Peptides against a protein of PDB entry 5EIB. Designs and how they scored, part 94

Target 1, 366 residues: chain A of PDB entry 5EIB
Amino acid sequence: VDLEPGTMDSVRSGPFGQIFRPDNFVFGQSGAGNNWAKGHYTEGAELVDSVLDVVRKESESCDCLQGFQLTHSLGGGTGSGMGTLLISKIREEYPDRIMNTFSVMPSPKVSDTVVEPYNATLSVHQLVENTDETYCIDNEALYDICFRTLKLTTPTYGDLNHLVSATMSGVTTCLRFPGQLNADLRKLAVNMVPFPRLHFFMPGFAPLTSRGSQQYRALTVPELTQQMFDSKNMMAACDPRHGRYLTVAAIFRGRMSMKEVDEQMLNVQNKNSSYFVEWIPNNVKTAVCDIPPRGLKMSATFIGNSTAIQELFKRISEQFTAMFRRKAFLHWYTGEGMDEMEFTEAESNMNDLVSEYQQYQDATAD
Target 2, 366 residues: chain A of PDB entry 5EIB as posed
Amino acid sequence: VDLEPGTMDSVRSGPFGQIFRPDNFVFGQSGAGNNWAKGHYTEGAELVDSVLDVVRKESESCDCLQGFQLTHSLGGGTGSGMGTLLISKIREEYPDRIMNTFSVMPSPKVSDTVVEPYNATLSVHQLVENTDETYSIDNEALYDICFRTLKLTTPTYGDLNHLVSATMSGVTTCLRFPGQLNADLRKLAVNMVPFPRLHFFMPGFAPLTSRGSQQYRALTVPELTQQMFDSKNMMAACDPRHGRYLTVAAIFRGRMSMKEVDEQMLNVQNKNSSYFVEWIPNNVKTAVCDIPPRGLKMSATFIGNSTAIQELFKRISEQFTAMFRRKAFLHWYTGEGMDEMEFTEAESNMNDLVSEYQQYQDATAD

## One batch from the design tools (peptide; aimed at target 1 H125 D339 E342 N349)

Design b2_p29_4_s1 (made by RFdiffusion4, then SolubleMPNN; from b2_p29_4, 17 letters changed)
Fold by OpenDDE base, seed 4:
Structure b2_p29_4_s1 (fold): chain B 366 residues (1-366), chain A 29 residues (1-29)
Amino acid sequence: as target 1 above (366 residues)
Amino acid sequence: ARAAREEERRRRFEESRKKEEELIAERRK
């Protein structure tokens, strides 16, 4: 789905364009122009019914519908505004189904779009209420990984999208292969989300290797485990050491010893015990899939529900507040039918979310 | 009442545009 036809043509002409049904390509003629309100109230609102018709048709064809997965950007107008409208409409029609999102967080390092903090804040307000689980894929963190870890002098959207693709492939491993931990979306939510509003995940992936340092060294389970828990490998721009893990899932792929995985996962928990909440029992889950990703002998994917994710929301909130106190760009949104109160409601709800994470960070076992 | 609302909307638009230009200029420094 897009408000711009050119994006859909690029997907259709791409190496995997044939895996999608032609009738499932829904697109507009007029883009959202990086405006959340155009995506949510005008251009996106005109297209949403056509998308819902496709969603209904595909849902009826499922033997057992678990839920929905949305991939969208929170910095743009289409992914943010129309994406959150679509989430709301799907939630209204399917209130008992899991809503899962891969939400790409904006960064000034990646985009010069000045209104991204508004689009992100307005989107987060919707995601807090209407999703069950959200993978926070932060363009700030992706850029820093590309530049610092992968040694790419000028990271491209292609380089960032490669990390996104690796992460999405990793976190969906348990859904695609039988007999795994978190084999369904509801079980993932039960294991990862102890509190309904605190459903924002910090993803990570290992191995992350620069093209020049593709040492033909056999990847080891200890190396994967150490890298997966390294703050530099987090695809959200927050340091887990500044917070506490509520829950963790680790997904290993490739032929490896289950015993060695269990030993390394126990060792990393013991070493980092101060960074876990003590009042959630069995809050670390591990899965192993014998099938490696393409081009790797083994990998590990990390999913963290950490109170450190508040650093990401604080960054967005600070940028939002700096613009909103000045009443900058508001006419672009209010001109599309949005009320100015929705900005203050979105800011308030995001600040409440930050306060909730801080409360559980400071909570001790009674 | 309609003219006053339109004038207030125009005033807010011009204030918003001026603030936009200031923010763009600050981000380019």
Scores: peptide ipSAE 0.088, ipTM 0.706, DockQ to the pose 0.022
OpenDDE base, seeds 1, 2, 3, 5: peptide ipSAE 0.016, 0.010, 0.038, 0.037; ipTM 0.295, 0.336, 0.460, 0.382

Design b2_p29_4_s2 (made by RFdiffusion4, then SolubleMPNN; from b2_p29_4, 22 letters changed)
Fold by OpenDDE base, seed 1:
Structure b2_p29_4_s2 (fold): chain B 366 residues (1-366), chain A 29 residues (1-29)
Amino acid sequence: as target 1 above (366 residues)
Amino acid sequence: SEERRRREREERYRKLKEREKELIEELKK
């Protein structure tokens, strides 16, 4: 789904364009122009019914509908505005189904769009209320991984999207292969989300290696485990060492010893015990899938529910507040039928979320 | 009336995008 036809043409012309049914391509003509309000109240609102018709049709064709997965950017107008509208409408129609998102967070390092903090804040407000689990994919973290770890001098959107795709493939492994720990979206939510509002995940993927070193690196379970828990490997721009993990899931892929995986996972937990909450028992879950990803002998995907994720929201909030105090570009949103009060409500809800994470970070077992 | 309102929104949007570019250029200094 897009409000711009050009994006859809790129998907159709891509190597995977044939995987999607032609009738499932819903697109507008005018775009959202990086305006959340255009996506949510005007251009997106005109298209949402057509999208819902497709969603209904595909849902009816499912033998066992677990829920929905949305991939969207929070910095743009379509992904943020129309995406959150769509989430809201799907939630209304399917209240018993899991809503999962892969939400790409804006970064000043990657995008020049000034209004991204507005779009992100308004989106987070909707995600807090209408999603059950959200993978926070931060363009800043992706850029830093590309630059520092992958040794890409000029990271492109293609490079960033490759990381996103690898992560998405990793976290969905348990859904695609039967008999695993997180075999369904609901079980994932039960394992990962101890508190309904605290459903924002820090993903990570290993191995991440530069092109020049790939041929020389033997992939081992200890190396995957170490890299997966490294703060530099997180795809959200947060340092896990500044917070505490509420819950963790690790998904290993490839031929490896379960015993070795369990030993390494225990070792990494023990080394990082200060970074876990002590009052959630068995808060680390591990799965192994014998089927490696394409082109790798083995991989590990990390899912962390950490109170450190508040750093991401604080960054967005600070940028939002700086713009909003100046009333910068507000007329662009209000001109699409949005109320200024919705900005204040979104800011408040995001700040409340930050406060909730901080409270659980500071909580001790009595 | 709706087409006129659409054109007026599009024109406001264009002006805002121009101003956004100016602001970005100012932030890069």
Scores: peptide ipSAE 0.024, ipTM 0.475, DockQ to the pose 0.020
OpenDDE base, seeds 2, 3, 4, 5: peptide ipSAE 0.018, 0.017, 0.023, 0.000; ipTM 0.421, 0.371, 0.417, 0.245

Design b2_p29_4_s3 (made by RFdiffusion4, then SolubleMPNN; from b2_p29_4, 17 letters changed)
Fold by OpenDDE base, seed 2:
Structure b2_p29_4_s3 (fold): chain B 366 residues (1-366), chain A 29 residues (1-29)
Amino acid sequence: as target 1 above (366 residues)
Amino acid sequence: DEEKRRKERKERYEESKKKEKELIEKLKE
């Protein structure tokens, strides 16, 4: 789905364009112009019914509908505005189904779009209320991984998208292969989301290796486990050492000993016990899939529900506040029918979320 | 329509906060 036809033509002409049904390409003509309000109230609102018709058709074709997965950017007007409109409309029609998102967070290091803080804040407000699970994929973190870890001097969107794809493949492993822990979206939500509003995940992936070091790196369970918990491998721009994990899932892929995985997972928890909440029993879940990802012998994917995720929301909030106090570009949104109150409500809800994460971080100090 | 959506969002927000508080109390026991 896009408000621009050129994106759909690019997907159709791409190497995987034939995988998708032609009728499942829904697109507008005018685009959102990086404006959340155009995505949510005008251009997106005109297209949403056509998307819902496709969603209904595909849902009816499912033998067992678990829920929905949306991949979108929070910086752009279509992904942010229309994406959150779709989430709201799908939630209205399917209130008993899981809403899962892969939400790409904007970064000023990657995009020059000045209004990204508005689009992100307005989107986070909708995600807090209308999603059950949100993977925070931060362009800041992806850029830093590409530059610092992968030693790419000029990271491209292709390099970032490769990390996103690896992460998405990792976190969905349990959903795609039978007999795994967290084999459905609802079980994942039950295991990962102890508090309904605190459903924002910090994903991570191992191994991350530069092209020059890839030949010399051993792929062992201890090394994967250590790297998976390293802050440098988090796909969200927050330091887990500045918070506490409420819940963790680790997904190992490849031929390895389950016993060795359990031993290393216990060792990393014990070594990092100060970074876990002690009052949530059995808050670390481990899965092993014998099928490695393509091109790797072994991998590990991390899913963390950490109070440190508040750093990501604080960054967005600070940028939002700096713009909103000046009413910078606000007329672009109000001209599409938005009220200034919607901005204040979105800011307030995001600040409440930050305060809630902080409260749980502090609740373990006694 | 928009005012109704805002009210429904606010009600869902308050309900989510209430459920969250109830879950916190249950997990602290």
Scores: peptide ipSAE 0.011, ipTM 0.376, DockQ to the pose 0.030
OpenDDE base, seeds 1, 3, 4, 5: peptide ipSAE 0.006, 0.000, 0.015, 0.006; ipTM 0.300, 0.266, 0.337, 0.298; seeds 4, 5 fail the geometry check

Design b2_p29_4_s4 (made by RFdiffusion4, then SolubleMPNN; from b2_p29_4, 22 letters changed)
Fold by OpenDDE base, seed 3:
Structure b2_p29_4_s4 (fold): chain B 366 residues (1-366), chain A 29 residues (1-29)
Amino acid sequence: as target 1 above (366 residues)
Amino acid sequence: AEEERREEREKRTKESKEKEKKRIEELKK
């Protein structure tokens, strides 16, 4: 789905364009112009019913619908505005189904779109209420991984999207292969989300290796485990050492010893015990899938529900507040039928979410 | 209809915030 037809043409012309049904391509003509309000109230609102018709059709054809998965950017008007509109409408129609998102957070290191803080804040306000699970994929963190770890001098959107794709493939492994822990979206939510509003995950993927170092790297369970828990490997721009893990899932792929995985996972938990909340028992879940990802012998995917994720929201909130106090570009949103109160509510909700994470970080066992 | 939906969202958001604040306060006890 997009408000721009050019995106659909790119998908159709791509190597996998034929895997999608032609009737499942829903697109607008006018675009959102990086404006959340255009995506949510005008251009997106005109298109949403056509998308819902496709969603209904695909849902009715499903023998056992677990839920929905959305991938979107929070910086752009379509992904942010129309994406969150679609989430709300799907949630209204399917209140008993899981809503999962891969939400790409904006970064000034990656994009010069001045209004991204508005789009992100308005989106997070919707995601807090209408999703069960949100993977926070931060363009800041992706850029830093590309630059520091992958040794890419000038990271491209292609390089960032490769990391996103690897992460998405990793976290969906248990859903795609039978007999795994978290084999359904609901089990994942139960295991990962102890508090309904605190459903924002810090993803990570291992191995991440520069092209120049690939030939020298041994892929071992210890190395995967170490890299997966490294703060520099997180795909959200927060340091897990500045917070506490509420819950963690680790998903290993490839032929490896379960015993070795369990030993390394125990070792990393013990080494990092101060970074876990003590009042949530058995808060680390491990899964192993014998099927490796394409082009790798083995991989590990990390899903962290950490109170450190508040750093991401603080960054966005600070940028939002600095712009909103000046009423900068506000007329672009109000002209599309938004009220200024929606900005204040979104800001308040994000600040409350930050406060909630901090409160659970500071909570002790009774 | 859009105003009604806005008011419902605002209400749900407020209720959710209040519920979570209470839960956090209970965990600090």
Scores: peptide ipSAE 0.009, ipTM 0.351, DockQ to the pose 0.031
OpenDDE base, seeds 1, 2, 4, 5: peptide ipSAE 0.000, 0.008, 0.000, 0.006; ipTM 0.280, 0.336, 0.251, 0.318; seed 1 fails the geometry check

Design b2_p29_5 (made by RFdiffusion4)
Pose (drawn by RFdiffusion4):
Structure b2_p29_5 (pose): chain A 366 residues (1-366), chain P 29 residues (1-29)
Amino acid sequence: as target 2 above (366 residues)
Amino acid sequence: SQIEAIAAANEAREEARLAAREARKAARA
């Protein structure tokens, strides 16, 4: 789905472009120009019922639908504006299904548009209310990993998307292969989301590799375990050691000692016990899958529900406030008939989300 | 407990916020 028609061509000309159902391409003529109001209201509303028709069709041909997963950026107009409209319409029509999103957060280091904080805040507001699980993929973190760790002086979207694809493969492994833990979206959500609004996850993986060089050696289980908890291996630009884990899901892929995995996971939990909330006993679940990802014999994927994610929302909120105080470009949004109060409503909801993460960060069992 | 009290307070605040927003939208309609 895109409001921009040129997106259809690039996907089709891609390696697996012909495998998609031709009828499932739903596109507009213009597209939003980084205007969330255009995406949601204006233009997305024009296009949205066509998308829902296709969604309804895919759903009726499902033996037992688990739910939906949406990939989109929060900084633009279409993936952000229309994407959250689609989520709201799907929530109305399929209220008992899990909604899961892979949402990429904007960063000034990657994109040169100062309205992106507007678009992201209006979107975060919708996701807080309407999604069950959201993987926070931070362009800030992706750029820093490419620039500082992978030593790519000029990171491209291809460089960033290599990190995203490795992450998406890792976090969906329990859904795609036989296993006991978090095997479906609802079971994953019940294990990861203690409070409905706190469903933004920090993904990480090890080893971090630059695409096209080179290999190995394969990591030891200790090396995997330590790297997957490392702040430098997170896809969100937050220091996990600045907050506390409410819940964690770890996924080890490849051939390895299950016993050694158990010992290392127990080791990181009790050497660093102060970083795991004490009022959620046994809050770290571990899954092993025998099939490694491409190019690797061993890998680990980390999924964290950490109070440190408030750093991501504080950064967006500060940029949003800096722009919104001066009312810059606000008429671009209200020109599409959007209420200015929707900006204030979204800002308040995001700041409320930050306060909630801090409340549980300071909470004690006593 | 402390966690239960925090959760209850946050839920009440959220319900009131949503109700006020929907009243506003209805007034404009």

Design b2_p29_5_s1 (made by RFdiffusion4, then SolubleMPNN; from b2_p29_5, 14 letters changed)
Fold by OpenDDE base, seed 1:
Formats: structure tokens, sequence, C-alpha cells
Structure b2_p29_5_s1 (fold): chain B 366 residues (1-366), chain A 29 residues (1-29)
């Protein structure tokens, strides 16, 4: 789905274009122009019914519909505005199904789009209310991984998207291969989301290796485990050491000893015990899938529900507040029928989310 | 528990904001 035809043409003409049903390409003629309000109230609102028709048709073809997965950006107008409209509409029609998102967070390091903090804040407001699980994929973290860890001098969107794809493949492993922990979206939500509003995950993927070092690196369970819990390996720009994990899931892939995985997972938890809440029992879940990802002997994917993710929301909030105080570009949103009150409501809800994370971070076992 | 208190406070604040939003929507209608 896009408000611009060119993105759909690029997907269709791409190496994987034929795997998608042609009828499932829904697109507009006029893009959102990086305006959330265009995506949510005007251009996106005109297209949403056509998307819902496709969603209904595909849902009816499912033997067992678990829920929905949306991949979208929060900095743009389409992914943010129309994406959150679509989430709202799908949740209204399918209230008993899981809403999962892969939400790409904007960064000034990656994009010069001035209004991204508005689009992100307005989107986060919707995600807090209307999703059950949200993987926070932060372009800042992706850029930093590409530059620092992968030793890419000039990270591209292709390089960032490679990390996104590896992460998405990793977190969906349990859904795609039978007999795994978190084998459905609902089980994942039950294990990962102790509080309904605190459903924002920091993902991570290991191994992350520079091209120059790949040939020299032996992949071991200890190395995967250590890298997976490294703050520099998080796909969200927050330091887990500044917060506490509410819940964690680790998904190992490849031929490895379950015993070794369990030992290493226990060791890393014990070493990092100060970074876990003590009042959520059995808050770390581990899965092992014998099938490695393509091109790797083994991998590990991390899913963290951490109070440290408030750093990401604080960054967005600070950027939002700096623009909103100046009323910068507000006329672009109000001109699409949006009320200034919605900005204040979104800001307030995001600040509440930050406050909730902090309160749980500061909570001790009674 | 402190956790239950945080949860209850968060839920109450959310309910209050929903009510305020509904009231503001009704006042504009």
Amino acid sequence: as target 1 above (366 residues)
Amino acid sequence: SRVDAIKAAAEAKRAARRAEREEKRRARA
C-alpha cells in the first residue's frame, strides 16, 4: 500500500515483485507529502476502503487468522498517517485479532524531513492505543550499527533495510516454523507485554559483522548471546543499561545445543540482573530453531521490552516540542482538516507513556 | 503492590483522558 504509484512499481518490478498478488497492490496518485494529516484524513482516507477490501478478502482466505502485521515508517506521511488510519480501521473490524507493527522511527541522521517529529508523535499516539505489539526499528540505531559495527562509511537505505529485513526475519521465525516458543502472535503478546500500553519492543539481531571481518569470525552461541545483549546491537536508539527489561525473548537459529543456549542465556541474565525487573517472574523466553537464516550458520534475534525505550520517545518528544512551540508547519496539518488539539493529545499521550515506563523502571518488588 | 498502584493510576489517567476527549468531541458537535 502506498499513496504514490512509484513505490508499488518498484516493488512489482523488483526481484520479489511476483510473490505478491497483483490485486493486493493498492496505491494512490497523490502522495502524502510527508504530512501525517494527508495520510490520515485526506489522501489516505480516500484510499483506506480499497485497502480494507483487500484485507477482508485475504482475511477470509485464512484458515486461522492470527492478526495483522504492518510495516511502516513514522517519519513519512503515508506510513505514519495512512498506516495508523489503517490500524485503527482494522482494529475496529477485527477487535479480537492481534495488531503487530514494524514501526520505523525517524532520525535526523538519516532524513532531513523537518516534520518527522510531528508524524512520529501523531503515529505513536495511535500505536499506543491501537497496536498490541510494536517493534521499534530506529533509523538512528540502524545508521549507527551500519557505521560503527558494519564499518560502512556511507550507510545507505539499502544497508538500513538489510538490517530491518534480518530483524523482521528473526522475530517472525517462531511464527514461520512449527514447534517454537511464541508460535503465534497472541502468545508473543502474552509473553512480551505485561502491561497493555507498554508493547514497544527494541529488537536486535546477531551476528552483525563487517564485511572485512566476516571470514575470520567463528559464530558461537556465547558470541551471539553477548552481541545480542550489547547496547550497540539494539535496533532502537536506547541503552538498555539506562532502564530495565520487563520482558525479553531470544530466538536462536541454526544447529546448536539447546543446553549451551540455556547456559549462555542464564549467564547473560545473571550478569545483567540489574537491568531486569525482579518482580516479573520468568520474564526471559528462549527459542531455538534448527533452520539457520540464509547465508549464516547460526543467528540470534533479540526482542526486548525495556523501560529504556523511553529514550527513543523522549528524543521524538523533544523534537516535537521544539517545533510545536513555534507552531512550525502546523498550517500544513490544519489545512488538511486536523485540529491543533490532536497534537497536544498525541504529545500528552507519549509523555504519559514515558512516565509509565519510568514508574515501572523505579518499581521495586514489595 | 507498587506495580498494581502504577497500573491502576495509569488506567485511571487513561480513562480520564478518554472522557475528556469524548466531552471535547461532544462540545464541538
Scores: peptide ipSAE 0.294, ipTM 0.812, DockQ to the pose 0.875
OpenDDE base, seeds 2, 3, 4, 5: peptide ipSAE 0.260, 0.278, 0.277, 0.203; ipTM 0.797, 0.793, 0.806, 0.754

Design b2_p29_5_s2 (made by RFdiffusion4, then SolubleMPNN; from b2_p29_5, 19 letters changed)
Fold by OpenDDE base, seed 1:
Structure b2_p29_5_s2 (fold): chain B 366 residues (1-366), chain A 29 residues (1-29)
Amino acid sequence: as target 1 above (366 residues)
Amino acid sequence: SEVDAIDAAAAAKAKAAAEARKKALEEKA
């Protein structure tokens, strides 16, 4: 789905364009112009019914519908505005199904789009209420991984999207292969989301290795386990050491010893025990899939629900506040039928979320 | 008890926010 036709043409002409049904391409003509309000109230609102018709058709064809997965950017108008409209409409129609998102967080290091903090804040406001699970994929973190870890001097969107795709493949492993932990979206939500509003995950993927070092790296379970818990490996720009994990899932892929995985997972938990809440029992879940990812002997994917994710929301909030206090660009949104109050409500809800994370971080077992 | 209190407060805020949004949507309709 896009409000611009050119994006759909790019997907169709791509190496995997034939995987998608032609009738499942829904697109507008005018685009959102990086405006959340255009995506949510005008251009996106005109297109949403056509998308819902496709969603209904595909849902009816499912033998067992678990829920929905949306991949979108929170910086742009389509992914943010129309994406959140679509989530709302799907939630209304399918209230008993899981809503899962892969939400790409904007970064000034990656994009010069000045209004991204508005689009992100307005989107987070919707995601807090209408999603059950949100993977926070932060362009800030992806850029830093590409630069620092992968040793890419000038990270491209292609490099960032490679990390996104690896992560998405990793976190969906349990859904795609039988006999796994978190084999369905609902089980994932039960294991990962102890509190309904606190459903924002920091993902990570291992191994991450520079091209120059790949040939010399032995992939071992200890190395994967250490890397996936490293703060520098998180695909959300927050330091887990500044917060506490509520829940963790680790998904190992490849032929490895389950015993070795369990030992290494226990060791890393013990080493990082200060960074876990003590009042959630058995809050670390481990899965092993014997099927490695393409081109790797083994991998590990990390999913963390951490109170440190508040650093991501604080960054967005600070950027939002700096613009909103000046009423910068507000006329672009109000001209699409938004009220200035919607900005204040979104800011307030995101600040409440930050406060909730902090309260759980500081909470004792009593 | 502290965790339960936070959870209850968070749930109440979430509900209030949802009701406010629902009302705002109904007023725009």
Scores: peptide ipSAE 0.030, ipTM 0.571, DockQ to the pose 0.735
OpenDDE base, seeds 2, 3, 4, 5: peptide ipSAE 0.000, 0.025, 0.027, 0.006; ipTM 0.206, 0.510, 0.503, 0.339

Design b2_p29_5_s3 (made by RFdiffusion4, then SolubleMPNN; from b2_p29_5, 15 letters changed)
Fold by OpenDDE base, seed 3:
Structure b2_p29_5_s3 (fold): chain B 366 residues (1-366), chain A 29 residues (1-29)
Amino acid sequence: as target 1 above (366 residues)
Amino acid sequence: SAVEAIQAQADARRAAAAEAREKRRAERE
């Protein structure tokens, strides 16, 4: 789905374009112009019914519908505005199904779109209310991984998207292979989301290896475990050491000893015990899938529900507040039928979310 | 518990926000 036709042509011409049904390509003509309100109230609102018709058709064809997965950007107008409209509409129609998102967070290091803080804040407001699980993919973190870890001198969107794809493949492993922990979206939510509003995840992937170092790297369970918990491997721009994990899931892929995995997972928890809340018992879940990812002998994917994620929201909030105090570009949004009060509501809700994370971070066992 | 207190406060904030939204909606009709 897109408000621009050109993105659909890129998907169709891609190596996997033929796996998608032609009728499942829904697109507009005008685009959102990086405006959330165009995506949510005007251009996106005109297209959303056509998308919902496709969603219904595909949902009816499912033997057992677990829920929905949306991949979108929060910095643009389409992914943010129309994406959150679609989430809202799907939630209304399917209130008992899981809503899962892969939400790409904007960064000034990657994009020059001036209104990204507005689009992101307005999107987060919707995600807090209408999603059950949101993987926070931060463009800043992706850029830093590409530059620092992968040793890419000039990271491209292709390089960033490769990391996103690896992460998405990792976190969905348990959903795609039988007999795993978190074998469905609801079980994942139960294990990962102790508090309904605190459903924003910090994903991570291992191994992250530069092309020049790949041939020299031994892939071992201890190394994967260490890298998976390394702050430099987090795909959200927050430091886990500045917060506490509420819950963690680790997904290992490849032929490995379950005993060795359990030992290494215990060791890393013990080593990092100060970075976990003590009042959530058994808050680390581990899964092992014997099927490695393509091109790797083994991998590990991390899913963290950490109070450190508030750093991401604080960054967005600070940028938002600096623009909103100046009333910068507000007329672009209000001109699309958006109420200015929605900005204040979105800001307030995001600040409340940050406050909730901080309170749980500071909470002690009784 | 401390956790229950935090949750209760969060629930109260959500209820207040919902009431405020409903009031604004009713004023616009």
Scores: peptide ipSAE 0.330, ipTM 0.838, DockQ to the pose 0.794
OpenDDE base, seeds 1, 2, 4, 5: peptide ipSAE 0.298, 0.273, 0.292, 0.317; ipTM 0.830, 0.817, 0.830, 0.835; seeds 1, 2, 5 fail the geometry check

Design b2_p29_5_s4 (made by RFdiffusion4, then SolubleMPNN; from b2_p29_5, 18 letters changed)
Fold by OpenDDE base, seed 4:
Structure b2_p29_5_s4 (fold): chain B 366 residues (1-366), chain A 29 residues (1-29)
Amino acid sequence: as target 1 above (366 residues)
Amino acid sequence: SLVEQIQEQLEKRREEARRRREERRRARE
């Protein structure tokens, strides 16, 4: 789904365009112009019924519908505005189904779009209420990984999207291969989300290696485990050492010893015990799939529910507040029928979320 | 427990926030 035809044409003409049904390509003509309000109330609202018709048709064809997965950006108008409209409408029609999202967070390092903090804040306000699981894919973190870890001098959207693809493949491993931990979206939610609003995940992927170092790096379970828990490998620009893990899932792929995985996972938990909450028992889950990702002998994917995710929301909130205090660019949103009160509500809800994470971070076992 | 106290406070805040949203929705209708 897109409000611009050009993106859909690129997907259709791409190497995997044929895996999608032609009738499932729903697109607009005018785009959202990086405006959340155009995506949510005007251009996106005109297209949403056509998308819902496709969603219904595909849902009816499922033998056992678990839920929905949305991939969208929070900086742009289509992914943010129309994406959150779709989430709301799908949740209204399917209130008992899991809503899962891969939400790409904006960064000034990646895009010069000035209004991205507005689009992101308005989107987070919707995601807090209308999703059950949200993978925070932060363009800030992706850029830093590409530049610092992968040694790419000028990271491209292609480089960032490669990390996104690897992460999405990793976190969906248990859904695609039978007999794994978190084999369905509901089990994942039960294991990862102790509190309904605290459903924002920090993903990570290992191995991350520069092209020049790939030939010399032995992939071992200890190295994967160490890299997976490294703050520099997090796909959200947060340091887990500044917070506490509520829950963790680790997904290993490839032929490896289950015993070695269990030993390394125990060692990393013991070494980092101060960064876990003590009042959630068995809050680290491990899965091993014998099938490696394409082109790798083994990999590990990390899913963290950490109170450190508040750093991401604080960054967005600070950027939002700096513009909103001056009422900068608000006329582009109010002209589409939005009230300034909706901005204040979104800011307040995001700040409440930050406060909730902080309270759980400071909570000790009695 | 401190965790239970936090949970109770958060539930109260959520209920108040829901009420305020519902009141605003009704005021627009």
Scores: peptide ipSAE 0.133, ipTM 0.742, DockQ to the pose 0.774
OpenDDE base, seeds 1, 2, 3, 5: peptide ipSAE 0.113, 0.077, 0.019, 0.050; ipTM 0.738, 0.705, 0.531, 0.682; seed 2 fails the geometry check

